Peptides against a protein of PDB entry 5T59. Designs and how they scored, part 21

Target 1, 112 residues: chain A of PDB entry 5T59
Amino acid sequence: TTPTMQSTSLLTEHLGYPPISLVDDIINAVNEIMYKCTNAMEKYLMQRNIIGKKDFSDEIKIGTAKLESLLENSVDKNFDKLELYVLRNILSIPSDLLEENRFRLLHHEKLV
Target 2, 90 residues: chain B of PDB entry 5T59
Amino acid sequence: EHIRFQRLVQVCNKALEESIRKLQSWEKIHECFPNYGQTREGIENLTVCQQQVIKLWSNLSRVEFDAIFHERSIEEKLNQLDDLINKARS

## One batch from the design tools (peptide; aimed at target 1 D80)

Design b2_p15_4_s2 (made by RFdiffusion4, then SolubleMPNN; from b2_p15_4, 5 letters changed)
Fold by OpenDDE base, seed 4:
Structure b2_p15_4_s2 (fold): chain B 112 residues (1-112), chain C 90 residues (1-90), chain A 15 residues (1-15)
Amino acid sequence: as target 1 above (112 residues)
Amino acid sequence: as target 2 above (90 residues)
Amino acid sequence: KKEIEELRKLVEEAL
């Protein structure tokens, strides 16, 4: 189920930031890593673009672009699943606790 | 007792593993470089490249995700959340 | 972070 506004508010108070912010950090990080990996691959191969008398620069550029696309698709798919799981099952509050009692416990914990 | 943080780590690792799986396929790599991969040197270069990129993926993700978890104090916060929930149910 | 960039460079050099 989709997180409720109440859950988000309570968790934001607890975390000090909205739950989605953590997911955003994770996704942004993996995207950065992804492009660093593909860039490294391209650079490595471009340094080795000539074999014999043939220049494979064009093929390398096209090939690395294809791999990048492949990786992008996989990252998007898997981290979309991650986002849903984290928000629903990790950064979540059981519905039975989404009452005044839970709110009191949170405040009590801060005061102790 | 404390279960949420370990779940977070697990799901992150799973997502990372599944994401890199296609690059772990030699067939997929070779398909992207059909002529380059028909040369001995090309095969060697692609092999090394594939191995090192996978290592880079693993290392960078470990460092970055650990940094995020630390900056967000997520282990502590999730443990506290577990405790609060358990206390409420007791 | 610089640490991450350095790691990337090391891996790239090891290629």
Scores: peptide ipSAE 0.194, ipTM 0.924, DockQ to the pose 0.018
OpenDDE base, seeds 1, 2, 3, 5: peptide ipSAE 0.192, 0.170, 0.162, 0.191; ipTM 0.924, 0.923, 0.922, 0.924

Design b2_p15_4_s3 (made by RFdiffusion4, then SolubleMPNN; from b2_p15_4, 6 letters changed)
Fold by OpenDDE base, seed 1:
Structure b2_p15_4_s3 (fold): chain B 112 residues (1-112), chain C 90 residues (1-90), chain A 15 residues (1-15)
Amino acid sequence: as target 1 above (112 residues)
Amino acid sequence: as target 2 above (90 residues)
Amino acid sequence: KEEIEKLRKLVKEAL
């Protein structure tokens, strides 16, 4: 299920940053990479837009735009799933550790 | 014993692979350039473009994700979390 | 960052 406020607080203390910050870094990175890839594709093909006596510039622009949209939708879908999985199953604290005595263990490790 | 960081790497790789899946399809690429792809030179250009973009995707993601993991010390932190959980359950 | 730019340049030139 969704992470609790307690879990988020404890993990923030352990990590030194909120768990979502890691996910944000990942998502920002893949978005940047995505647009670098699509931009490279468009520029490469636009440098080769004339074959024979025909100019394919319009077709290239439309085609690369379609691929960009397709990639963007796929990135959004798959990394939304990633975000949910990471926050719920990786950066999570089991319920048995969300008790007073278990909280002490995490605090103790921080102080060591 | 340490499982969380391994899972993080796995789900990142899965998300990256699934995201680029459509661009790996030659049929899908060709459909976006129906007339350009009817020329020999156009097919050659699209082939090289597809190959290099996929390579760029893979290389950039590997470098950038590893940098993020290092900057956030996430392997160490997740291993420590595993240890804490295992200790509490013992 | 520098390594990333180098890779991009190499790929761009290879394209």
Scores: peptide ipSAE 0.238, ipTM 0.917, DockQ to the pose 0.018
OpenDDE base, seeds 2, 3, 4, 5: peptide ipSAE 0.218, 0.235, 0.222, 0.219; ipTM 0.915, 0.917, 0.916, 0.915

Design b2_p15_4_s4 (made by RFdiffusion4, then SolubleMPNN; from b2_p15_4, 7 letters changed)
Fold by OpenDDE base, seed 1:
Structure b2_p15_4_s4 (fold): chain B 112 residues (1-112), chain C 90 residues (1-90), chain A 15 residues (1-15)
Amino acid sequence: as target 1 above (112 residues)
Amino acid sequence: as target 2 above (90 residues)
Amino acid sequence: SKEIEEIRELVKKAL
């Protein structure tokens, strides 16, 4: 099911931060890691760009760029799925707890 | 009883694994370097590069995701959420 | 994804 305003508010209160913030942290982290990986790959190969009498610098730059694009697309796809799953199935409150009486329970637990 | 954090870890691992899948393909790597990969040294360099990148991906993701989970206290919070849900249903 | 964007928008509105 789709997250509701009520569930978001309750989860924010429980977590101390909005649920989306966790997802954002994860996505930002993987993006950073992704570019570190591709950068490392490019640097490694560029240090080995000459084989025999031929300079492969241009091919290396193009090739690493292609791999970066492939990785970007894959990251985007898979972490979009992750975001959806986390928000719907992990950081979620069952509908029965969204009733008034259950709302009070969550609030009460915070105050105690 | 506590299931949400386990699911979070599983989903993160799955996303990471699926994301790096393309780089695990030697064929795809070689296709990006058609002439470079026709040389013996080039193949060796690409092989090492591929292995190192995959390891770097794995290591960095483990460290960074664990840091996020710790900073957000997500295991504790998700366990508490499980407990609250179970309590409400009892 | 359109669906993900919709969820994100709902979350933003709730904040």
Scores: peptide ipSAE 0.257, ipTM 0.928, DockQ to the pose 0.797
OpenDDE base, seeds 2, 3, 4, 5: peptide ipSAE 0.156, 0.180, 0.207, 0.231; ipTM 0.910, 0.912, 0.918, 0.923; seed 5 fails the geometry check

Design b2_p15_5 (made by RFdiffusion4)
Pose (drawn by RFdiffusion4):
Structure b2_p15_5 (pose): chain A 112 residues (1-112), chain B 90 residues (1-90), chain P 15 residues (1-15)
Amino acid sequence: as target 1 above (112 residues)
Amino acid sequence: as target 2 above (90 residues)
Amino acid sequence: AEEFEELNEELLEEA
């Protein structure tokens, strides 16, 4: 289903937070991990940048950064689909409920 | 009957697996370090990275998301939503 | 390998 304002309004009430807030926590979380991994990888190699007698510091900075940017694209790509797949299929509303009052059951839930 | 939350887990894992796939390929890894990877020790060091970074990627994401799913009680809100639409359709 | 595994453990502890 395509998201609507009633679903956003109703799901915000059922959840206690807008449906997008969960998606923010996920995108924001994975990004922090992405950088945490690359930074960890660069330092592992920088203290191993000299093999034999040659110094590969330059190659490592370029390599670690060249990898980081490829995840920034792939992650932004794959988590946007998540942002979409969730708001359309998981935090979703059928027609059975907004055609004939979903308000009854949510109000009914909070009370009885 | 409780089907929506398991999907949230499936879609999160699906997004993560696709997010890291290019790093599971030794080729693309060596492309970023061509000269460094032509040394024995370089090959050994790069192997230690991709295998550990993947494990770190999997673990950090696994722990946080389980935590996020807890702080927002999403498993329950969705289970309440799944079994609620059924009561409505009935 | 061992040092990098220790670093990973430290990073997991921070999380």

Design b2_p15_5_s1 (made by RFdiffusion4, then SolubleMPNN; from b2_p15_5, 5 letters changed)
Fold by OpenDDE base, seed 1:
Structure b2_p15_5_s1 (fold): chain B 112 residues (1-112), chain C 90 residues (1-90), chain A 15 residues (1-15)
Amino acid sequence: as target 1 above (112 residues)
Amino acid sequence: as target 2 above (90 residues)
Amino acid sequence: MEEFEKLNEEILKEV
């Protein structure tokens, strides 16, 4: 169930920011973390690219790129689910509180 | 009584855990480095790399997500939301 | 472990 405009407005007033902003922060953070992890992995292995007489630089670059791709796909999938869950089930207002009388109550509580 | 923030933490942890699942598989790691992983030194390097990247993932996510939650005051706001809902239903 | 160690040190500064 997609959040209503009314719910979004009430939550924005309550939070001081739109609910989607929290999700955006989380997603931006995990993306940054992801690339820091894959970059560190590549650099670590590239510092150890020569074993004996063989140079494995090309294999390391290809391999780390594959792992990055796998991680990207998994992050996208799982955090899309997270976004839906947070917006629908955590940052949500029950229908009974969206009625006019309940709406006034929320505003009253905010102003007090 | 307060349930929303707990759920937020749980769903974040779940998403992080499921996202890193593939990197936790030694088989998957080794498949990406088929020749490198046929050497003793290569196996040792990959083992350390796998361990350290998972650790880094966990540490970075903990610090960054806690910072977000603090900056957004989300625990307080979600607790207040729970209280408002419970009050309205009582 | 240089790259991972550097990053972990940065994390410790933020904590």
Scores: peptide ipSAE 0.281, ipTM 0.935, DockQ to the pose 0.409
OpenDDE base, seeds 2, 3, 4, 5: peptide ipSAE 0.264, 0.275, 0.278, 0.279; ipTM 0.935, 0.935, 0.935, 0.935

Design b2_p15_5_s2 (made by RFdiffusion4, then SolubleMPNN; from b2_p15_5, 5 letters changed)
Fold by OpenDDE base, seed 1:
Structure b2_p15_5_s2 (fold): chain B 112 residues (1-112), chain C 90 residues (1-90), chain A 15 residues (1-15)
Amino acid sequence: as target 1 above (112 residues)
Amino acid sequence: as target 2 above (90 residues)
Amino acid sequence: MDEFEELNEEILKEV
């Protein structure tokens, strides 16, 4: 189920930041890691581009680009699933706690 | 009793594992370098490259994700959330 | 030193 405005507000108060901010950090990090990995792969192979007097630079560039695209697609797919799961099942408040009397419990803990 | 942070770690690990799955396939790697991979030296270079990129992926993700979790105090916050929910249901 | 070695050394500094 999609998180409600009430859940978001309560969790933001509890966390000190909106739940989506954590997901954004994770996604930004994996994207950075992804490009560091593919860049390293390309550079490593480009340093070894000549074998038997043959220059494989063009093939290496095309091949690493294909792998980068493949990794990008996989990252997008899997971390979209992660985002949905985290926001719906981890950073979530059960419906029984979204009543007025239950809101007080969460607020009370912050005031103590 | 505390389950949310464990689930967060699990789903992160799963996403990371599934994302790198294609690069773990030698056949997939070799297909991207059909002529380069026909040479002995090329095969050796690709083998090392595959090993190193997977290692780098794992190491970078561990360090960066741990940093995020620490900066966001997410383990503490999720444990507190579990406690609040359990208390409310008792 | 290749790109992987450089990045791995950087990781060791952060740990």
Scores: peptide ipSAE 0.360, ipTM 0.939, DockQ to the pose 0.326
OpenDDE base, seeds 2, 3, 4, 5: peptide ipSAE 0.351, 0.352, 0.353, 0.359; ipTM 0.939, 0.938, 0.939, 0.939

Design b2_p15_5_s3 (made by RFdiffusion4, then SolubleMPNN; from b2_p15_5, 7 letters changed)
Fold by OpenDDE base, seed 2:
Structure b2_p15_5_s3 (fold): chain B 112 residues (1-112), chain C 90 residues (1-90), chain A 15 residues (1-15)
Amino acid sequence: as target 1 above (112 residues)
Amino acid sequence: as target 2 above (90 residues)
Amino acid sequence: MKEFEEEIEKILEEV
């Protein structure tokens, strides 16, 4: 289920940043890593594009693009799942803690 | 008991592992380079790329994710969250 | 292989 506004506010106060910000950092990082990997591969192969007097530059460009797309799709799928899991199960406050008495406890712990 | 940070690390590792899985398939790599991969040198070059990309993926992700976790103080914050929850339930 | 490793090292140094 989707986190409540109250849960988000409390976690933001606790973390010093909104929970989604952590997920954003992770996703941005993996995307950067992904493109570094594919770029390195393309550059390596393009330096070795001629074999037996045949130029494979076009095939290399198309092939690396296909691999990039494959990786992009997989990253999107798996890290969408990660986002949901983290926000719902890790960066979450149980419903019983959102009750009035326990909510007070959370505030009290911060102030003391 | 502190459990949330461990779960975060686990789910991150799982997502990374599943994301790179298809590139671990030689067949998938070869399909993208059907003619290039019919040459001896092409096969050698693709083999190097496959192996090194996987290593690069693993190494970069480790470094970057650890940096994020440190900058966000997430282990400490999640441990504190566990403690707060446990205290509230006691 | 060695050239790829060098490229990786360059990328890692930028991180």
Scores: peptide ipSAE 0.047, ipTM 0.913, DockQ to the pose 0.904
OpenDDE base, seeds 1, 3, 4, 5: peptide ipSAE 0.028, 0.046, 0.045, 0.045; ipTM 0.909, 0.913, 0.913, 0.913

Design b2_p15_5_s4 (made by RFdiffusion4, then SolubleMPNN; from b2_p15_5, 6 letters changed)
Fold by OpenDDE base, seed 5:
Structure b2_p15_5_s4 (fold): chain B 112 residues (1-112), chain C 90 residues (1-90), chain A 15 residues (1-15)
Amino acid sequence: as target 1 above (112 residues)
Amino acid sequence: as target 2 above (90 residues)
Amino acid sequence: SSEFEKLNEEILKEV
């Protein structure tokens, strides 16, 4: 189930930031890491582009682009799953605690 | 008792491991460089490249994710959340 | 001297 507005509000108050912000940080980080990795791979191979008097620069550029695409697809798939899991199962308030009396208790705990 | 942060770490690791799996395949690496990989020197370069990129992936992810978790104080906050939930259910 | 080496060295400095 999708997080409720009430759950989001409570968690935002508890965390000091919206739950989605953590996920955004994680996704932004992995994307940055991904491109650093593929860039390093391309540069490493481009420094070794000539073998036996043959220049493989074009093949290296195409090949690294293909690998980048493969990695992008995998990252997108797996971190989409991560986002859903985190928001539904980790950064979530159980339904029984969203009831009126339980809700008040959680709010009161922050004030004390 | 405290389970949410552990789960967060687990799912992050799983996502990272599954994401890099394609690059762990030598066959897929070689397919991207069909002529380059037919040379001895090319194979050597690709082998080192594959090893280094996987290592870099692991190292960068560890450092960056730890930084995020620290900046967001997420371990503490998730532990507190666990405690609140357990208290409310008692 | 490679990009991998540079990045790994940077990581070690930040740790």
Scores: peptide ipSAE 0.383, ipTM 0.940, DockQ to the pose 0.325
OpenDDE base, seeds 1, 2, 3, 4: peptide ipSAE 0.380, 0.381, 0.376, 0.377; ipTM 0.940, 0.940, 0.940, 0.940

Design b2_p15_6 (made by RFdiffusion4)
Pose (drawn by RFdiffusion4):
Structure b2_p15_6 (pose): chain A 112 residues (1-112), chain B 90 residues (1-90), chain P 15 residues (1-15)
Amino acid sequence: as target 1 above (112 residues)
Amino acid sequence: as target 2 above (90 residues)
Amino acid sequence: SRSEELREEVKEKLE
């Protein structure tokens, strides 16, 4: 289903937070991990940048950064689909409920 | 009957697996370090990275998301939502 | 995109 304002309004009430807030916590979280990994990888190599008698510091900075940007694209790509797949299929509303009052059951839930 | 939350786990894992796939390929890893990877020690060091980075990637994401799913009680909100739409359709 | 904005915010916070 395609998201609607009623679903956003109702799901915000059922969840206690807008449906997008969960998606924010996920995207924000994976990005932090992405950089935490690349930074950890660069330092592992920088203290191993000299093999034999040659210094590969330049190649490592370029390589670690060249990898980081590829994840920035792939992660932004794959988690936007998640942002979409979730708001359409998981935090989703059928027609059975907004055609004939979903308000009854949510109000009914909070009380009885 | 509880089917929506398991989906949330499936879609999260699905996004992560695709997010890291290019790093599982030794080729693309070596492309970023062509000269460094032509040394024995370089090959050994790069192997230690991709295998550890992947493990770190999997672990950090597994722990946080399980935590996020807890702080927002999403497993329950969705289980309440799954079994609630059924009561409505009935 | 929204993911790009969040990524940029994370990058800025790390800097």

Design b2_p15_6_s1 (made by RFdiffusion4, then SolubleMPNN; from b2_p15_6, 5 letters changed)
Fold by OpenDDE base, seed 2:
Structure b2_p15_6_s1 (fold): chain B 112 residues (1-112), chain C 90 residues (1-90), chain A 15 residues (1-15)
Amino acid sequence: as target 1 above (112 residues)
Amino acid sequence: as target 2 above (90 residues)
Amino acid sequence: SRVSKIREEVKKKLE
């Protein structure tokens, strides 16, 4: 099930930020890390592009681009799953707390 | 009693581990550099590069994710959420 | 996608 408006509002109030903001931070971070890694790999190999009398610069550029694509696809896949899991199972409020009699609990605890 | 933050850490670690899995494959690395990897020096360079990238991935992810968790106070907030849920169910 | 749907729904709720 998807988060309800009520649960999102309550969680936002509790967290001090929308639940999706945490996921956004995580995804943005891993994307940044990913490109730092691929950039480092390319730079490392490009500094070692000549072996003997042969220049492997073109092969290195193509190869690193392929690896970047592979990593990017894997990151997208796995962190999409993560996003789904976090929003549904971690940053979620069970129906017990969303019932009329239980709704006051979160508000009461916050105000007291 | 407190389970949500533990789960968050677990799924983050799992996602990171699975994401880097392809770069941990020497076969995948070598396939991207077919001629470069046929030289002794090339193999050595690729080996070091692979190791360094994996280490960089692990170190950066640890530091950055911990920073996010701290900035968002997520452990405290999730523990509080667990407490509220447990209280409601009692 | 399922993730995209959830993101859009959450975004709408925050408007």
Scores: peptide ipSAE 0.128, ipTM 0.912, DockQ to the pose 0.089
OpenDDE base, seeds 1, 3, 4, 5: peptide ipSAE 0.117, 0.122, 0.121, 0.121; ipTM 0.911, 0.912, 0.912, 0.911; seed 4 fails the geometry check

Design b2_p15_6_s2 (made by RFdiffusion4, then SolubleMPNN; from b2_p15_6, 6 letters changed)
Fold by OpenDDE base, seed 2:
Order: sequence, then structure tokens, then C-alpha cells
Structure b2_p15_6_s2 (fold): chain B 112 residues (1-112), chain C 90 residues (1-90), chain A 15 residues (1-15)
Amino acid sequence: as target 1 above (112 residues)
Amino acid sequence: as target 2 above (90 residues)
Amino acid sequence: SRTQEIRDEVKKKLA
């Protein structure tokens, strides 16, 4: 099930921030980490680009770019799944609590 | 009683592990450097590089995700959410 | 294989 506006509002009140903000932080972090990793790989290999008097710089650049793309695709796929799961199953309000008779629970607990 | 934060950690770890899986494949690495990887020294360099990048991935993700979780107080908030839900259902 | 032998040696050194 997709989160409702009501659920989002209640969770925002509870968390102090919109649920999506947490996911954004996670995704932004992994993206940053990803590029740090690929950059480190390229730098490491470029410092070792000459073997047997042959310069492999071009191959290294192309190869690292391919690996970066591979990693990007994998990150996108897996963290898209993560986003959906977190928003649907972790940062979610059960439907029974969204009913009128139970809706006041979060508000009540906050006020008491 | 408290399950949501544990699940969050689990799915984060899973996403991280699955994301780096292809870089853990030597075959995938070698395919990207076909001529470089035909040299002894190249193989050695790629092996070290592969190991180091995986370690970097693991270490950075641990540090950054823990920081996010702390800044967002997510463990506490999710535990409270669990408690609220359980209370409502009791 | 030669490749695996080389990698094994490297891994042993790094362990």
C-alpha cells in the first residue's frame, strides 16, 4: 500500500520531519559514498598505469567508468527498493490507527 | 516489541550488500580491464584495488548511516512508534 | 590457474 497524506502528516509530527527526509539522507549518503569509491579506484589504478613500459591509462579510465556505471545501476535499483520498503513498511501507520476512533492516539500521546 | 528499527538496519545492510555485489566479482572487474588484467602486475593491482574499494564501501557506509540514524533519532522514534501501535492494539 | 595463483598470493599477503 502507498502511504497516505494522513499517514505522512502523522509521521511528520511524530518524527519532527517528513519520512521522505530520512530516505533522502540515506540515498544522498550512498551516492556520495559510491563516487568516493569509484574515484578512489581510479586514482589507485592511475598511479599504477604503466606496466612493462605500456601505458594503460586509457583502459583504466574506460574500465573505471564502466564499473562506476555498473555500481550506479545497482545502487539505483537496490535503494529504490529500499525507499519503497521503508516508506511502506517501516515509516508507516497501520490502517487501524487511521480510523476515526484511533486517529487521536498519536495526537493524544503527544499532548499528554 | 520493537521491530521497526531492526528492520531499517536490515534493509539498509541488504541494500548496501547487494549494491556492492557486482564489484565483488573478479570476473566483472577483469572484464573492465581486459589487457591490463592480462599482466601479472595488473592482476595484482586489480586484486588489491578490489579489496580496498570494498572495504572503503563498508567503512564509509557504516559511519555515514550511523550518523544519519543518530541525527534523525530514528531508533528512538521508531521504538516510540512501535509502542504507540502496540498500545493502540491492546 | 595462473591468475588465481597470483590473486591467492596477493590475498595471503594482505591477510
Scores: peptide ipSAE 0.416, ipTM 0.929, DockQ to the pose 0.019
OpenDDE base, seeds 1, 3, 4, 5: peptide ipSAE 0.377, 0.336, 0.300, 0.359; ipTM 0.926, 0.922, 0.918, 0.924

Design b2_p15_6_s3 (made by RFdiffusion4, then SolubleMPNN; from b2_p15_6, 6 letters changed)
Fold by OpenDDE base, seed 3:
Structure b2_p15_6_s3 (fold): chain B 112 residues (1-112), chain C 90 residues (1-90), chain A 15 residues (1-15)
Amino acid sequence: as target 1 above (112 residues)
Amino acid sequence: as target 2 above (90 residues)
Amino acid sequence: SRTSKIRNEVKEKLK
């Protein structure tokens, strides 16, 4: 289930930031890492682009681009799943507590 | 007693592992460099490159994710959340 | 996407 407004508000109060902010940090980080990895790969191979008397620069560029696309697609898929799971199952308040006004505990604990 | 942070770590690790899995396939790597990979030196370069990328992926992910978790105090906050929920159900 | 919808919904709730 999608997080409710009440749940989000309570969690924001508890965390000191909106739950989505954590997910954003994670996703931004992995994307940065992804491009660092692919860039490193291209640079490494481009420094070794000539074997014998043949220049493989074009093949290297195309090949690394293909691998980047492959990795990008995989990252998108897997971290979309992660985002969904975190927001629904980790950074969540059980519905029974919200329904029975037990959500006061989060607010009460902060005030006391 | 405390379960949410453990789950967070688990799903992060799983996402990272699943994301890099295809790059761990030598066949996938070789397919992208069909002529380069037909040379002895090319194979050697690709092998080293593959290993280095995987290592870089792992190391950077660990460092960056740990930094995020620390900056967000997420372990403490999730433990507190677990405690609050458990208390409410007691 | 499912995650995109959720993210947008959460953002709207925070406005």
Scores: peptide ipSAE 0.166, ipTM 0.926, DockQ to the pose 0.090
OpenDDE base, seeds 1, 2, 4, 5: peptide ipSAE 0.158, 0.165, 0.164, 0.163; ipTM 0.926, 0.927, 0.927, 0.926

Design b2_p15_6_s4 (made by RFdiffusion4, then SolubleMPNN; from b2_p15_6, 5 letters changed)
Fold by OpenDDE base, seed 3:
Structure b2_p15_6_s4 (fold): chain B 112 residues (1-112), chain C 90 residues (1-90), chain A 15 residues (1-15)
Amino acid sequence: as target 1 above (112 residues)
Amino acid sequence: as target 2 above (90 residues)
Amino acid sequence: SRVKEIREKVKKKLE
């Protein structure tokens, strides 16, 4: 079930912001966290790039990039699902409350 | 009585866990460093690195998500939403 | 993908 315009309006009024804004914050945060993690990994390994007489810098850079891509794909998949779930099941108003009489109740509660 | 915020926390945790799952695989990590990982010292470094990244992921996500929830007052708002729904159905 | 779109913005900020 997709959110309706009416639901979005009511929730925006209730929340003080559009429901999607919360999701945006979450998605923004996880992406920042992701790159902080991959950057930390690369830096850690690059400080340990020489083993014996061999320099593994190139392999480390390539390998870290591969892991980053892997993580990006996973984040995309899982947080797309999260967005859908949150908007449909958490930040949602049951259809029976979207009736006129129920709408008034929600509006009245805010004004009182 | 109040269920929506709990669900939000749960789905966030699930998404975070699922996202980092592949990095929790030693095989996946080692596969990205085939020659480096053939050395004893390389294996040790990768092991520590893997653990540190997972820890960093967990810690940062906790702090940042809690901050978001606080700034958006989402627990309070979702509780109020639950209350409104319950009241309307009573 | 919205996630990917937002990520691109994040990457720019981190550069």
Scores: peptide ipSAE 0.708, ipTM 0.959, DockQ to the pose 0.916
OpenDDE base, seeds 1, 2, 4, 5: peptide ipSAE 0.656, 0.693, 0.664, 0.707; ipTM 0.957, 0.958, 0.957, 0.959

Design b2_p15_7 (made by RFdiffusion4)
Pose (drawn by RFdiffusion4):
Structure b2_p15_7 (pose): chain A 112 residues (1-112), chain B 90 residues (1-90), chain P 15 residues (1-15)
Amino acid sequence: as target 1 above (112 residues)
Amino acid sequence: as target 2 above (90 residues)
Amino acid sequence: ALSEERKERYKALLA
């Protein structure tokens, strides 16, 4: 289903937070991990940048950064589909409920 | 009958697996370090990275998301939502 | 910038 304002309004009430807030926590979380990994990888190599008698410091900075940017694209790509797949299929509303009052059951839930 | 939360786990894992796939390929890894990878020690060091980075990637994301799913009780909110739409359709 | 674009996309889905 396509998201609507009622679903955003109702799901915000059921969840206690807007549906997007969960998506923010995920995207923001994986990004932090992405950089934590690349930074960890660069330092592992920089203290191993000299093999034999040659110094590969330049190649490592370029390589670690050249990898980081490829994840920035792939992650931004794959987690936007998640941002979409979730708001359409998981935090989702059918027609059975907004055509004939979903408000009854949510109000009914909070009380009885 | 409880089907929506398992989906959330499936879609998260699906996004992560696709997010890291280019790093599982030794080729693209060596492309970023062509000269460095032509040394024995370089090959050994790069192998230690991709295998550890992947493990770090999997572990950090696994722990946080399980935590996020806890702080927001999403497994319950969705289980309440799944079994609630059924009561409505009935 | 990416966050703004996502906000706009989210608003567009609701429109």

